Peptides against a protein of PDB entry 6J54. Designs and how they scored, part 119

Target 1, 223 residues: chain A of PDB entry 6J54
Amino acid sequence: NENLFASFIAPTMMGLPIVTLIIMFPSLLFPTPKRLINNRTISIQQWLIQLTSKQMMAIHNQKGQTWSLMLMSLIMFIGSTNILGLLPHSFTPTTQLSMNLGMAIPLWSATVFTGFRYKTKTSLAHFLPQGTPALLIPMLVIIETISLFIQPVALAVRLTANITAGHLLIHLIGGATLALLNINTMTAFITFTILILLTILEFAVALIQAYVFTLLVSLYLHD
Target 2, 42 residues: chain B of PDB entry 6J54
Amino acid sequence: QFQFTGIKKYFNSYTLTGRMNCVLATYGGIALLVLYFKLRSK

## One batch from the design tools (peptide; made by RFdiffusion4, then SolubleMPNN)

Design b2_p13_6_s1 (from b2_p13_6, 8 letters changed)
Fold by OpenDDE base, seed 3:
Structure b2_p13_6_s1 (fold): chain B 223 residues (1-223), chain C 42 residues (1-42), chain A 13 residues (1-13)
Amino acid sequence: as target 1 above (223 residues)
Amino acid sequence: as target 2 above (42 residues)
Amino acid sequence: LETLTLLLLLELL
């Protein structure tokens, strides 16, 4: 139905794209600290960034740790946009597959090319698992090659599908709750309870998907 | 750690170099097949 | 091997 997907339409004002402003808005929520002892909000943000940075970069060497800034900015961007997208009547850019592909493909390509550049032998060897029978080598190499090219698609689709499905489900259950208020108040209360639980779940999913997206990019870099 | 002799030294599924060579050989074979069919069609 | 196992685990999420 048209009303179900209305929230996924890119907003414009007089033909001017507001999407650019929406994408840039999360940057305002993370100001640069200027004090030695910052406010509680900024301190918590820095603490979270430090924890996630230590966790994600623990698998990388010094060369891989150069990606820390980019990966941390990525997780903050996706996470913030996903959380803001759960606000009523908000537009979530990460529900657009085009945007997620636009992030996934370049990042995947960069990790793959970086791997081939600095670890050529290891990267090429990854197309063939160890201990493969000689007769199965050509077929398995082809399968692994296909698997490699599916990675950016899977990365983008996973994020898009999880966020979009969550939004749709919230809208559907919310709409059902409103419709049932005049029919059966008890059933409406049950659906409302489900809606609350679902919204809590979607907040968690929003952060998890941001983390998984960034982590997978990091793991592709590590190989 | 693995000691292979002959062709198995260069084309094996256990050593890093052997695996790399197998992958390159596979891609080379596919490329030759594609070229063969392309030249055959034209 | 560890990366592959982690990747497989993350594919389930």
Scores: peptide ipSAE 0.189, ipTM 0.828, DockQ to the pose 0.028
Fold by OpenDDE base, seed 4:
Structure b2_p13_6_s1 (fold): chain B 223 residues (1-223), chain C 42 residues (1-42), chain A 13 residues (1-13)
Amino acid sequence: as target 1 above (223 residues)
Amino acid sequence: as target 2 above (42 residues)
Amino acid sequence: LETLTLLLLLELL
């Protein structure tokens, strides 16, 4: 039914795409600190960024740590967009596969190219797992090569599918709750409780998917 | 840590250089096969 | 191997 997917249509105003403004909106939630001791909100944000940065960049060398700004901006962008998408009647840009592919493919290609540029021997060796029997080497190299090219697709689809499925589930259960209000109030109350619990879960999923997306990009960079 | 002799020194799945050579050999073999089929079709 | 294991775990999430 068209009503089921209405929330996933890219919003336009008089033919002009307002999706650009929606994508840019999360940037307003993270102002640049201007003081040595900032506001509580900015301090918490900076603290979280520092913690996640230290955790994610611990596996990288000095050259890999140059990606810290990119990876932290990525997780903040995806995380903020996913959380904002859980607001009522909001549009989540990350539900669009084109958006996620637009992020995944360049980042993946950059990580792969940087790997081949600086660690050519190690990167080429990753197409063959250590300890592989000699007879399986050609087949496994082909499989690993295919697996490499699936990485950007899997990265984008994972984010898109998880966020979209969560939104669909909230919509369906919400619709069922409204339909049951006039049929059985007790069942409607139970369904509403499930909806609340699901919404809380989706907040967690929103952050986890942002983290996983960024972590995988970082992991591909580390190789 | 691993000591290999002969051709296994250069083509093995345990050392970094050996794995790299195996990958390159596999790609080279595939390229030669593709080239063979292209030339055969002519 | 650890990277591969982590990747598999992340694929299951």
Scores: peptide ipSAE 0.206, ipTM 0.831, DockQ to the pose 0.028
Fold by OpenDDE base, seed 5:
Structure b2_p13_6_s1 (fold): chain B 223 residues (1-223), chain C 42 residues (1-42), chain A 13 residues (1-13)
Amino acid sequence: as target 1 above (223 residues)
Amino acid sequence: as target 2 above (42 residues)
Amino acid sequence: LETLTLLLLLELL
């Protein structure tokens, strides 16, 4: 059990948390452009950010467009950390529920409070769907209120569970391949092929989870 | 445009104001129930 | 309703 979860222990050196450096490292991969015509790598990054920004912010009004910087930074952060976490012997901060809750709760609360400040009537009316029968109104309002408070938990748990499950599965299949090398070489080759396919899938999952997390935050802002 | 009369004008599930009032009434009712049980137990 | 539909679709992914 300890060997299975050893990769999820927060790394420290001399009692100092190295986790802070790991969290800050992805920021170095995205430098700010300072030239009219930048390098190909920076140009591709900016192009991807612009495309993602246009797709995500198309739903929002002009006031919602102010969140573009925050949401783009969020998707870049989660996406980069998830991809880097697939490197051998790496630690992914997004596997820690505490970190994901630390992102989800403030962002969710900010969207809820922003909604109540600028669109109070529409935000309060959102607890009751249109055309609800009169007898179901009190019960449905309670359910919608509970649903609202589950949103930050679901946001954090979804990201944590998907990334953690992927890491565990890679570890288990990897361990099985090593064990089968001396038992049956042909079966070990099949298991190794599955491991490669699973690793490719986890790259896709890493990006999808980053996108879904950011998209849901933006949707909560729009309501 | 929906035209309602009487209590349905203020409490309906079709208008924005009506939906808001229904939500506030529900929260107010729950708060009164909690207050009643709290005062009754003392 | 549109947000709920999108949310349900995202939960299936």
Scores: peptide ipSAE 0.199, ipTM 0.822, DockQ to the pose 0.028
Fold by OpenDDE base, seed 2:
Structure b2_p13_6_s1 (fold): chain B 223 residues (1-223), chain C 42 residues (1-42), chain A 13 residues (1-13)
Amino acid sequence: as target 1 above (223 residues)
Amino acid sequence: as target 2 above (42 residues)
Amino acid sequence: LETLTLLLLLELL
């Protein structure tokens, strides 16, 4: 079990945490464009950012679109870290629940407080669904309040669990393939094929989880 | 579309203001209950 | 209502 979870231990060199450098590394992959017509790679990146921004901000009004920078930076950060985490022998900070809670709680609280500040009536009304029978109002309000407080936890746990589970599966199947190489070559080949398919799936999951995390934050902001 | 009179005007599940008032009333009621039990225990 | 249903579906994923 120690070998199983070794990849999730925060790496340190000479007592200094390398985690900070790992967290900052994805920022180097997204340089700011300085030319009118940039290289193909940068142009594709900017195009993708614009597409995602248009899709996510279509829900929001002009006031909500002020969050576009934050949300786009968030999705790029989580997406890039998740993808980089799939590299061999890499550490993904997003596998740490502490990090995801550190992102989820402030963002969630910010969305909730902004909602209460600028749309107080609407935000308070969201605790009671429209058309609720009068007798169920108190109980439903309580349930909705509890649901509200579960949101940041669910947001963080979802991201951590999905990314961690993917890494565990890759590690387990990878280890199984290595163990089966000398035992049964045919089964090792099958497990290796599964590993390849799983890794492709995890690339998709990495991006999806980044998108879902950011989307949920945006939806909480919209209320 | 919905015409409410009396208490239903302020406390309804259809209008925005009515829903808000219902939520506030619920929170107020819970707060009063908690306060009551706290004062009773003391 | 549609946004709420979508939100709930996203919460299940």
Scores: peptide ipSAE 0.196, ipTM 0.829, DockQ to the pose 0.029

Design b2_p13_6_s2 (from b2_p13_6, 7 letters changed)
Fold by OpenDDE base, seed 3:
Structure b2_p13_6_s2 (fold): chain B 223 residues (1-223), chain C 42 residues (1-42), chain A 13 residues (1-13)
Amino acid sequence: as target 1 above (223 residues)
Amino acid sequence: as target 2 above (42 residues)
Amino acid sequence: ADVLTLLLLLQAL
């Protein structure tokens, strides 16, 4: 059904892509602080960034903490885009697998290359868990190698699938609610209640997926 | 700490160096096998 | 190993 996926089509006006503007829009929601004591909105934003930064970078040493800016920008971008995507008739770029792969593959490759560059011995040793029986070493190394290359795909697909599935479910339950309004008002009320609960869940999922995506990138860096 | 003698000193699944060498040996073996099959066909 | 443990925890959520 084309109507189910209509919200996932990249919007264009007169042949010009609006997607660029949509992707850039979240940056306007996080202005740079101009005062020592900012307004309530900016203060809350800074507080959240500080809390998440301290939590995520606690596992990293001084060298790993250089990634703090990138990881914080990543979580803010994904989180803001996912929340904005829950607005009616909005386009969510993170529902596009190409977008998420475009983020996952470079970040994953950067973490892997950084690991090989500065922690060569430890990085190579991660392909073989400690205490592996000698007979299982070749097979396990192959499995761990395959597992490594699946990481960027799993990272992108997880984000895409969770956000897309949420949008589809909201659309389906919303459509069912509208269809049942004139058929059975009691059932329509039940489906509407489910829709409300689902939308609350999707707000949580939107933030959780942003956090998980960023956290996994951070963990891959830490190894 | 582990004490290994002989070949187990360099190829073991417990020490960091041993694990690294096992991984490199595995990749080297696979590369040689691929090379063998490639040269066999030609 | 730690990443796998975290992924298992996240999968349980």
Scores: peptide ipSAE 0.086, ipTM 0.831, DockQ to the pose 0.026
Fold by OpenDDE base, seed 5:
Structure b2_p13_6_s2 (fold): chain B 223 residues (1-223), chain C 42 residues (1-42), chain A 13 residues (1-13)
Amino acid sequence: as target 1 above (223 residues)
Amino acid sequence: as target 2 above (42 residues)
Amino acid sequence: ADVLTLLLLLQAL
């Protein structure tokens, strides 16, 4: 069991936190364009960012569109870190709940406070759905208030659990494949095929979780 | 257009102002209950 | 309510 969770231990060199370098590494994969006509790779990257930005910010008003840069940087960061985390012997920072809480809580708080600052009446009214029967109003307001405070926790735990579960499953199936190599070659081949399919699934999950995390942050901003 | 009279004008689940007032009233009620139990325990 | 609906849809995927 110790070997199972060894991949989730934060790596250090000479007592220095190398985790900071791992977190900053994905930023090198996204260079800023310096020309009007860029290289094919940069052009495709910018095109994808523009498409995702247009899709995510379509629900926001002009004031909400000021968050476009923040949200796009967030999805690129989480997506890139999750994909790089699937490399062999790599450490994924987003498997750490502390990292995800460190992103979720400030962003959630910023969206909530921004809502209360600019749209105070609408934000307060959001705790009570329209058309609620009078007798259910106090209970429903309490439930909606509790729901609000669960949002940052659910945001962080969802990302952590999905990425961590994927890593654990890949490790377990990989270990089973190695154990079956000398016992039953045919079964080992089947488990290896499952491992490949699972890794492809985890690539998709990595991107989906990045998108969902960013989308929920944007949705909280929209109210 | 919603036409409410009396207390329903200020406390309703259909208008924005009414919903806001209901939320504030709920929070105020909870705060008063907490204060009551805190003062009673002394 | 909107977030809950979205979460339920995402959970179904």
Scores: peptide ipSAE 0.123, ipTM 0.830, DockQ to the pose 0.027
Fold by OpenDDE base, seed 2:
Parts: structure tokens; sequence; C-alpha cells
Structure b2_p13_6_s2 (fold): chain B 223 residues (1-223), chain C 42 residues (1-42), chain A 13 residues (1-13)
């Protein structure tokens, strides 16, 4: 069991946490544009950022669009870290629940607080869906309140679980493939094919989870 | 538009203000219940 | 309700 989760241990070198460098590394992959027409790679990157920004902020008014920078930075960070985590022998910080909670709780609290501050009536009314029978109002309000507090936990756990599960599967299938190389080459080939397909899937999952995380934060802001 | 009269005007599940008031009333009721049980146990 | 439904749909992914 220790071998299964060895890849999820926070790496340290000479007693110093390498995690800090790993977290900061994705920032190097996104240089700031310096020209009106940049290199093709940077232009494509900026184009993708613009597309995602337009898509995510389409549901928000001008006041909500002030969060665009935060949300876009969040999706870029989570997406990049998740993709980099799929590299061989890499450590993915987003597999750590502590990190994801550290992102989810403040962002969620900020969205909720912002909602109560600027849209007090709407935010309070959100605890009671329209058309609710009068007899169900107290119970439903309680349920909606509980649901609200589950949101940051669900947000963090979803990201953590999906990324961690993907990594675990890759390691398991990879290990099985190596073990079967000398036992049965045919089955090893099958498992290797599954590993390739799984790896491709995990790349998609990595991006989807980043998008979902950011989208939900945005959605909570919209209420 | 729904026309509400009396108490239903302020406490309804259809209007924004009504929903807000219902939520506040619910929280207030729960708070009072908690307070009651807390004071009773002392 | 809409947030919850979307959340449930996203959980299925």
Amino acid sequence: as target 1 above (223 residues)
Amino acid sequence: as target 2 above (42 residues)
Amino acid sequence: ADVLTLLLLLQAL
C-alpha cells in the first residue's frame, strides 16, 4: 500500500520542500505577452485564454466580470498543474486535499460573502426556491443551508479525488504492465494499450477538472 | 404578477422579498429554539 | 436548484 501512494508524498530535498518550486513552476510556462503579435505559441495560448474567459464570464454582469482575472488565473493554474502532474515521476500538488481546500474555501467564502454584500436579497432568497409549499419552507431552508456549506468541501474533494484516482490508475496499470512483461506478453500489450488510453483520458480529465473547479467558483459567484 | 395580501405579502415563496423574509424567519425560529433549549438546560 | 443540477451533472463527468 505504501508503494501505491508513494507518488503522492510531498517531495523534499535536503529537508527543503520542493513543493514550493513545483507550485511555482507552471508560472514559467505562461509568459506575459510583450508584442501585439507574439509567437504562434503565445498567440494560441492567449487565444485560448480569451475563449475560456469569454465562455466563463458570459453569465456575469460587469461587477461579476471583475473576477475574471482571478478565475482565469485559477483555471490556468489548476489546469497546468494537473497536466504537469501526468508527467512521469512528477508530483501533482492538486492531489493534495489540503491544497485544494486551501483554494476552495477562500474562493467559496469570497463568492458567498460577495453575494451577501452586493446581492443580499437574492442571496438570502436563494435558500428558498420559488414556488415552495409553505409547509416545506423551514426544512428546505435548512437543507439549502447545509448544501451551501457542502459546496467548498465537494469542490475540493471532487478535484482531489478525480486527479488522485487518475494517477492511481495510471500507476496501477503501469505497474501491472511491467509485471506482465515477462509473464504474458499478450496481456501486457493489452494492459499497455489500456494505459495509453487511460493516459489520454486523464489529460482530458485534468483539463475538465480545472474547468469544473473554476466554473463552479464562478457559478457560486453568480448564485 | 402574483397579488398577495396580508401576511402572505411579506411571507411568500414567490416574491424575492417574501422568500427573504421566509428565510430570515426560519433562521430566527431556529435561533430561538436553540436559545430556548440552551436556557432550559441551565 | 439549477446549481445543484449542474453540480450533479458535473459529478457524472
Scores: peptide ipSAE 0.117, ipTM 0.837, DockQ to the pose 0.030
Fold by OpenDDE base, seed 1:
Structure b2_p13_6_s2 (fold): chain B 223 residues (1-223), chain C 42 residues (1-42), chain A 13 residues (1-13)
Amino acid sequence: as target 1 above (223 residues)
Amino acid sequence: as target 2 above (42 residues)
Amino acid sequence: ADVLTLLLLLQAL
């Protein structure tokens, strides 16, 4: 069991936190454009960012469009870290709940406070759905209030659990395939096929979780 | 679009103002209950 | 793809 979670331990070099370098590494993969016509790789990146930006910010008003930079940087950061975390012997910072809480709580708080500041009436009214029977109003308001405070926790736990579970499954199935190579080649082939399908799935999950995390933050901003 | 009379004009689950007032009333009620139990324990 | 899968298997060790 200890060996199973060994890959999730925060790496240090001579007592210094090398984790900071790992967190900052994805920023090097997104260089700033210097030309009107850039390299093909940069152009593809800008194109993808533009498409995702238009899709994500379509639900927001002009004032909400000011959050585009923050949300796009968030999805690019989480997405890149999740994808890089699938490399062999790599440490994924997003598997750490502390990091995800560190992102979720401030962003959630910012969206909630922004909502209450500029749209106080709408934000307060959001605690009560339309058409609620009069007898259920007090209970439903309490439930919606509790639901609001669960949002940052759910946001962090969802990302942490999905990425961590994916890594664990890859390790377990991968270890099983290697163990079965010399025992039963046929079963090892089956487990290897499952591993390939699982790894492809985890690449998709890595991007989906980045998208969902950013989308939910965006939806909380929209209220 | 919605025509309400009496207390329903201010406290309803259909209008924005009505929903806001219901939420504030609920929080006010909870605050009063908490205050009551806090003063009772002293 | 095969090399990547093999590398991922090695990560599991």
Scores: peptide ipSAE 0.028, ipTM 0.772, DockQ to the pose 0.017

Design b2_p13_6_s3 (from b2_p13_6, 8 letters changed)
Fold by OpenDDE base, seed 5:
Structure b2_p13_6_s3 (fold): chain B 223 residues (1-223), chain C 42 residues (1-42), chain A 13 residues (1-13)
Amino acid sequence: as target 1 above (223 residues)
Amino acid sequence: as target 2 above (42 residues)
Amino acid sequence: LDTLTLLLLLESL
């Protein structure tokens, strides 16, 4: 049991936290452009960022568009860390619930406080859906309040669970493949094919979860 | 435009102001209930 | 409600 979760232990060298370097490493993959005409790789990256920015910020007004830089940096960070985590013998910081809560709670709190500051009436009215029968108003307001506080928890747990489950499945199927090599080569080949298909799926899941996390933060800002 | 009279003018589920007042009234009611039970326990 | 609907759709993916 401990061997299955050994890959999720935070790596340290001589008591120094190497995890900080792992978290900072994805930022090196996205250099800042200095020229009017950049290299193909940088141009593709900027093009992708611009497309995602236009899609995500289309629902926001001019005041909400100020969050564009933060939201784009968030999706790039989570996406890159999730993809790098699929490398062999790598550590994914996003598998740690503490890290995801550390991102989810402040961002959620910022969106809620921003809503109450600039749109106080609309934000308070959001706890009660329009057209609710009078007898259900107190109960529905309580449910909606509880739902609001579950949002940061759901945001963090969704990301953690999806990435962690993917890693566990890769380890289990990989271990089964190695065990079957000495028993039945034909079944081992089938299991290996499933492992390859699963790894491709996890690459897609890694990007989707990054997008969903950022999108939900954006939606909480818009309400 | 919704025309409400009396208490429904301030507490309704159709207007923005009415919805806000309903939410505030609910929170106020819960706070008073918590305060009542806290004072009663002493 | 719109956010909840979108959340349920995203959870189905």
Scores: peptide ipSAE 0.164, ipTM 0.832, DockQ to the pose 0.028
Fold by OpenDDE base, seed 3:
Structure b2_p13_6_s3 (fold): chain B 223 residues (1-223), chain C 42 residues (1-42), chain A 13 residues (1-13)
Amino acid sequence: as target 1 above (223 residues)
Amino acid sequence: as target 2 above (42 residues)
Amino acid sequence: LDTLTLLLLLESL
């Protein structure tokens, strides 16, 4: 069981934390454009960023569009880290709940404070849905308040759980395939096929979770 | 657009202002209750 | 209402 979770231990070399280098590594994959017509890889990256930016910021006004840079950087960071985490013997920082809470709590608080600052009346009114019977108002306000404070936790846990569960499942199925190679080659082949399908799914999950995380932050900003 | 009169104008679940006032009243009530129990414990 | 619907949809993913 210790080998199962060994990939989630923060790596150190000679007592020095290399986690910082791992977190900074995705930034090297997105170089700044220097030409009018860039390489195909950079052009594809820019195209993807433009598409995601158009989709996410379509719901925001001009004031909300100021968050575009932060939200796009967030999705690129989470997406790149999640994809890189699927490499063999790699460490995924997003599997650490502390990392995800470190992103979720400040972003959530920023969206909430921004809402209270610029749209105080609307933000306060969101604690009470429209058309609520008078007798249920106090209870529902309390529930909505609790729901608000659960949002950053749910945001962090969702990302952590999905990525961690995917890594664990790949590890378990991979271990099962290796164990079955010497026992039954046919069953090992079936398990290997499942592993391939699962790996493809985890690539999709990695991108989807990055998108969902960023989109939820954006939606909280929009209120 | 709803037309409310009297207290319902300020405390309703349909208008933005009414909803805001209801929320503030709820928080105020909770704060007063907490304050009451805090002072009672002393 | 729209954000709630979107949130429920996203939670289902």
Scores: peptide ipSAE 0.137, ipTM 0.834, DockQ to the pose 0.027
Fold by OpenDDE base, seed 4:
Structure b2_p13_6_s3 (fold): chain B 223 residues (1-223), chain C 42 residues (1-42), chain A 13 residues (1-13)
Amino acid sequence: as target 1 above (223 residues)
Amino acid sequence: as target 2 above (42 residues)
Amino acid sequence: LDTLTLLLLLESL
């Protein structure tokens, strides 16, 4: 049904893509602090940022900790876009595979290149797991090499698939609820309850996928 | 602590240097195979 | 190996 994918079409007005404005919108939700003691909203945001920053960057040395700003901005961007995407009649940019690939490929390549630059021996050694039998070394090195190149694709597809599937499921259950309103009110009430529970789950999934995306980028940086 | 003698010091799957050398050797072998097939096709 | 384990765990989510 064409209606299933209507919400995933890139919105345009008068032939001009408004996707750029939608992508930029989450930045308005995170104002920069201007006071020593900010309001409650900014204080909570800063607390969450520093908490996640300390948690994610604890595995990195000082050179890796230079990525903290980028990784925190990434998680806030993906998280905010995913949460905003759960608003009714909203367009979620992270449902577009092109956008997620656009984020994943450069970040992955940067992490891989930085790894080869600063930790050449360790990075090359990662193509062979420790303790591998001698006969399996050539095959396993090839597999690990392929696995490396699949990382950006898996990173983008995971985010895209999880968010898109969630939106599709909400749409389908919502449509089923509306269809059942005139058929069986009791069943419609049950499906509506499922829809509510599903939306709550999708809020959690939205944040988890943002965290997983950023965490994996961080892990690829650390190797 | 792993104690290797001979060629196993340079090519092993336990030490960092050994793993690196194994990876490089594998890539080198693949490159030589590709080169061989390219030259054979001519 | 630890990274692989974490990756597999995250892949299961």
Scores: peptide ipSAE 0.167, ipTM 0.839, DockQ to the pose 0.029
Fold by OpenDDE base, seed 2:
Structure b2_p13_6_s3 (fold): chain B 223 residues (1-223), chain C 42 residues (1-42), chain A 13 residues (1-13)
Amino acid sequence: as target 1 above (223 residues)
Amino acid sequence: as target 2 above (42 residues)
Amino acid sequence: LDTLTLLLLLESL
């Protein structure tokens, strides 16, 4: 079992945490444009950022669009870290629940407090769905309050669980493939094919989870 | 379209202000209950 | 209502 979770241990070299370098590494992959017409790679990146920005911020007013930089940086960070984590022998910081909670809780709290500050009436009214029977109001308010506090936990756990589960599955199928190479080559080939399909899926999942995480933060901001 | 009179004007589940007031009333009631039990236990 | 539906759908992922 230690072999399965060994990839999720925070790497250290000579007692120094390399995790900080791993977290900062994705930033090097997205340089700021300096020219009107940049290289093809940078242009594609900027185009993708603009597309995602337009889609994400379409639901927000001008005041909410002030969060565009934060949300875009968040999605780029999570997406890049998740994709890089799929590289062989790589460590994904987003598999750590502590990191995801560290992102989820502050962002969630910021959205909630921002909502209460600028849209106090709407935010308070959100605890009670429209048209609820009068007798159910107290119970429903309590449930909605509990639901609110579950949001950051669900946000962090969702990201952690999805990425971690994907990594575990890749390792398991990969290990099974290697084990079956000497036993049955045909089954090993099948498992290898599954591994390839799974890895492709995990690339998609990596991006989807980044998008979902950012989108949910955005939705909480919109209330 | 909704015309509310009396107490329903301030405490309703349809208007924004009414919903807000209901939420505040609920929290206030819970707080009072908690305070009551806390004071009673002492 | 649309936001809630979308939120619930996203929670299923």
Scores: peptide ipSAE 0.151, ipTM 0.835, DockQ to the pose 0.029

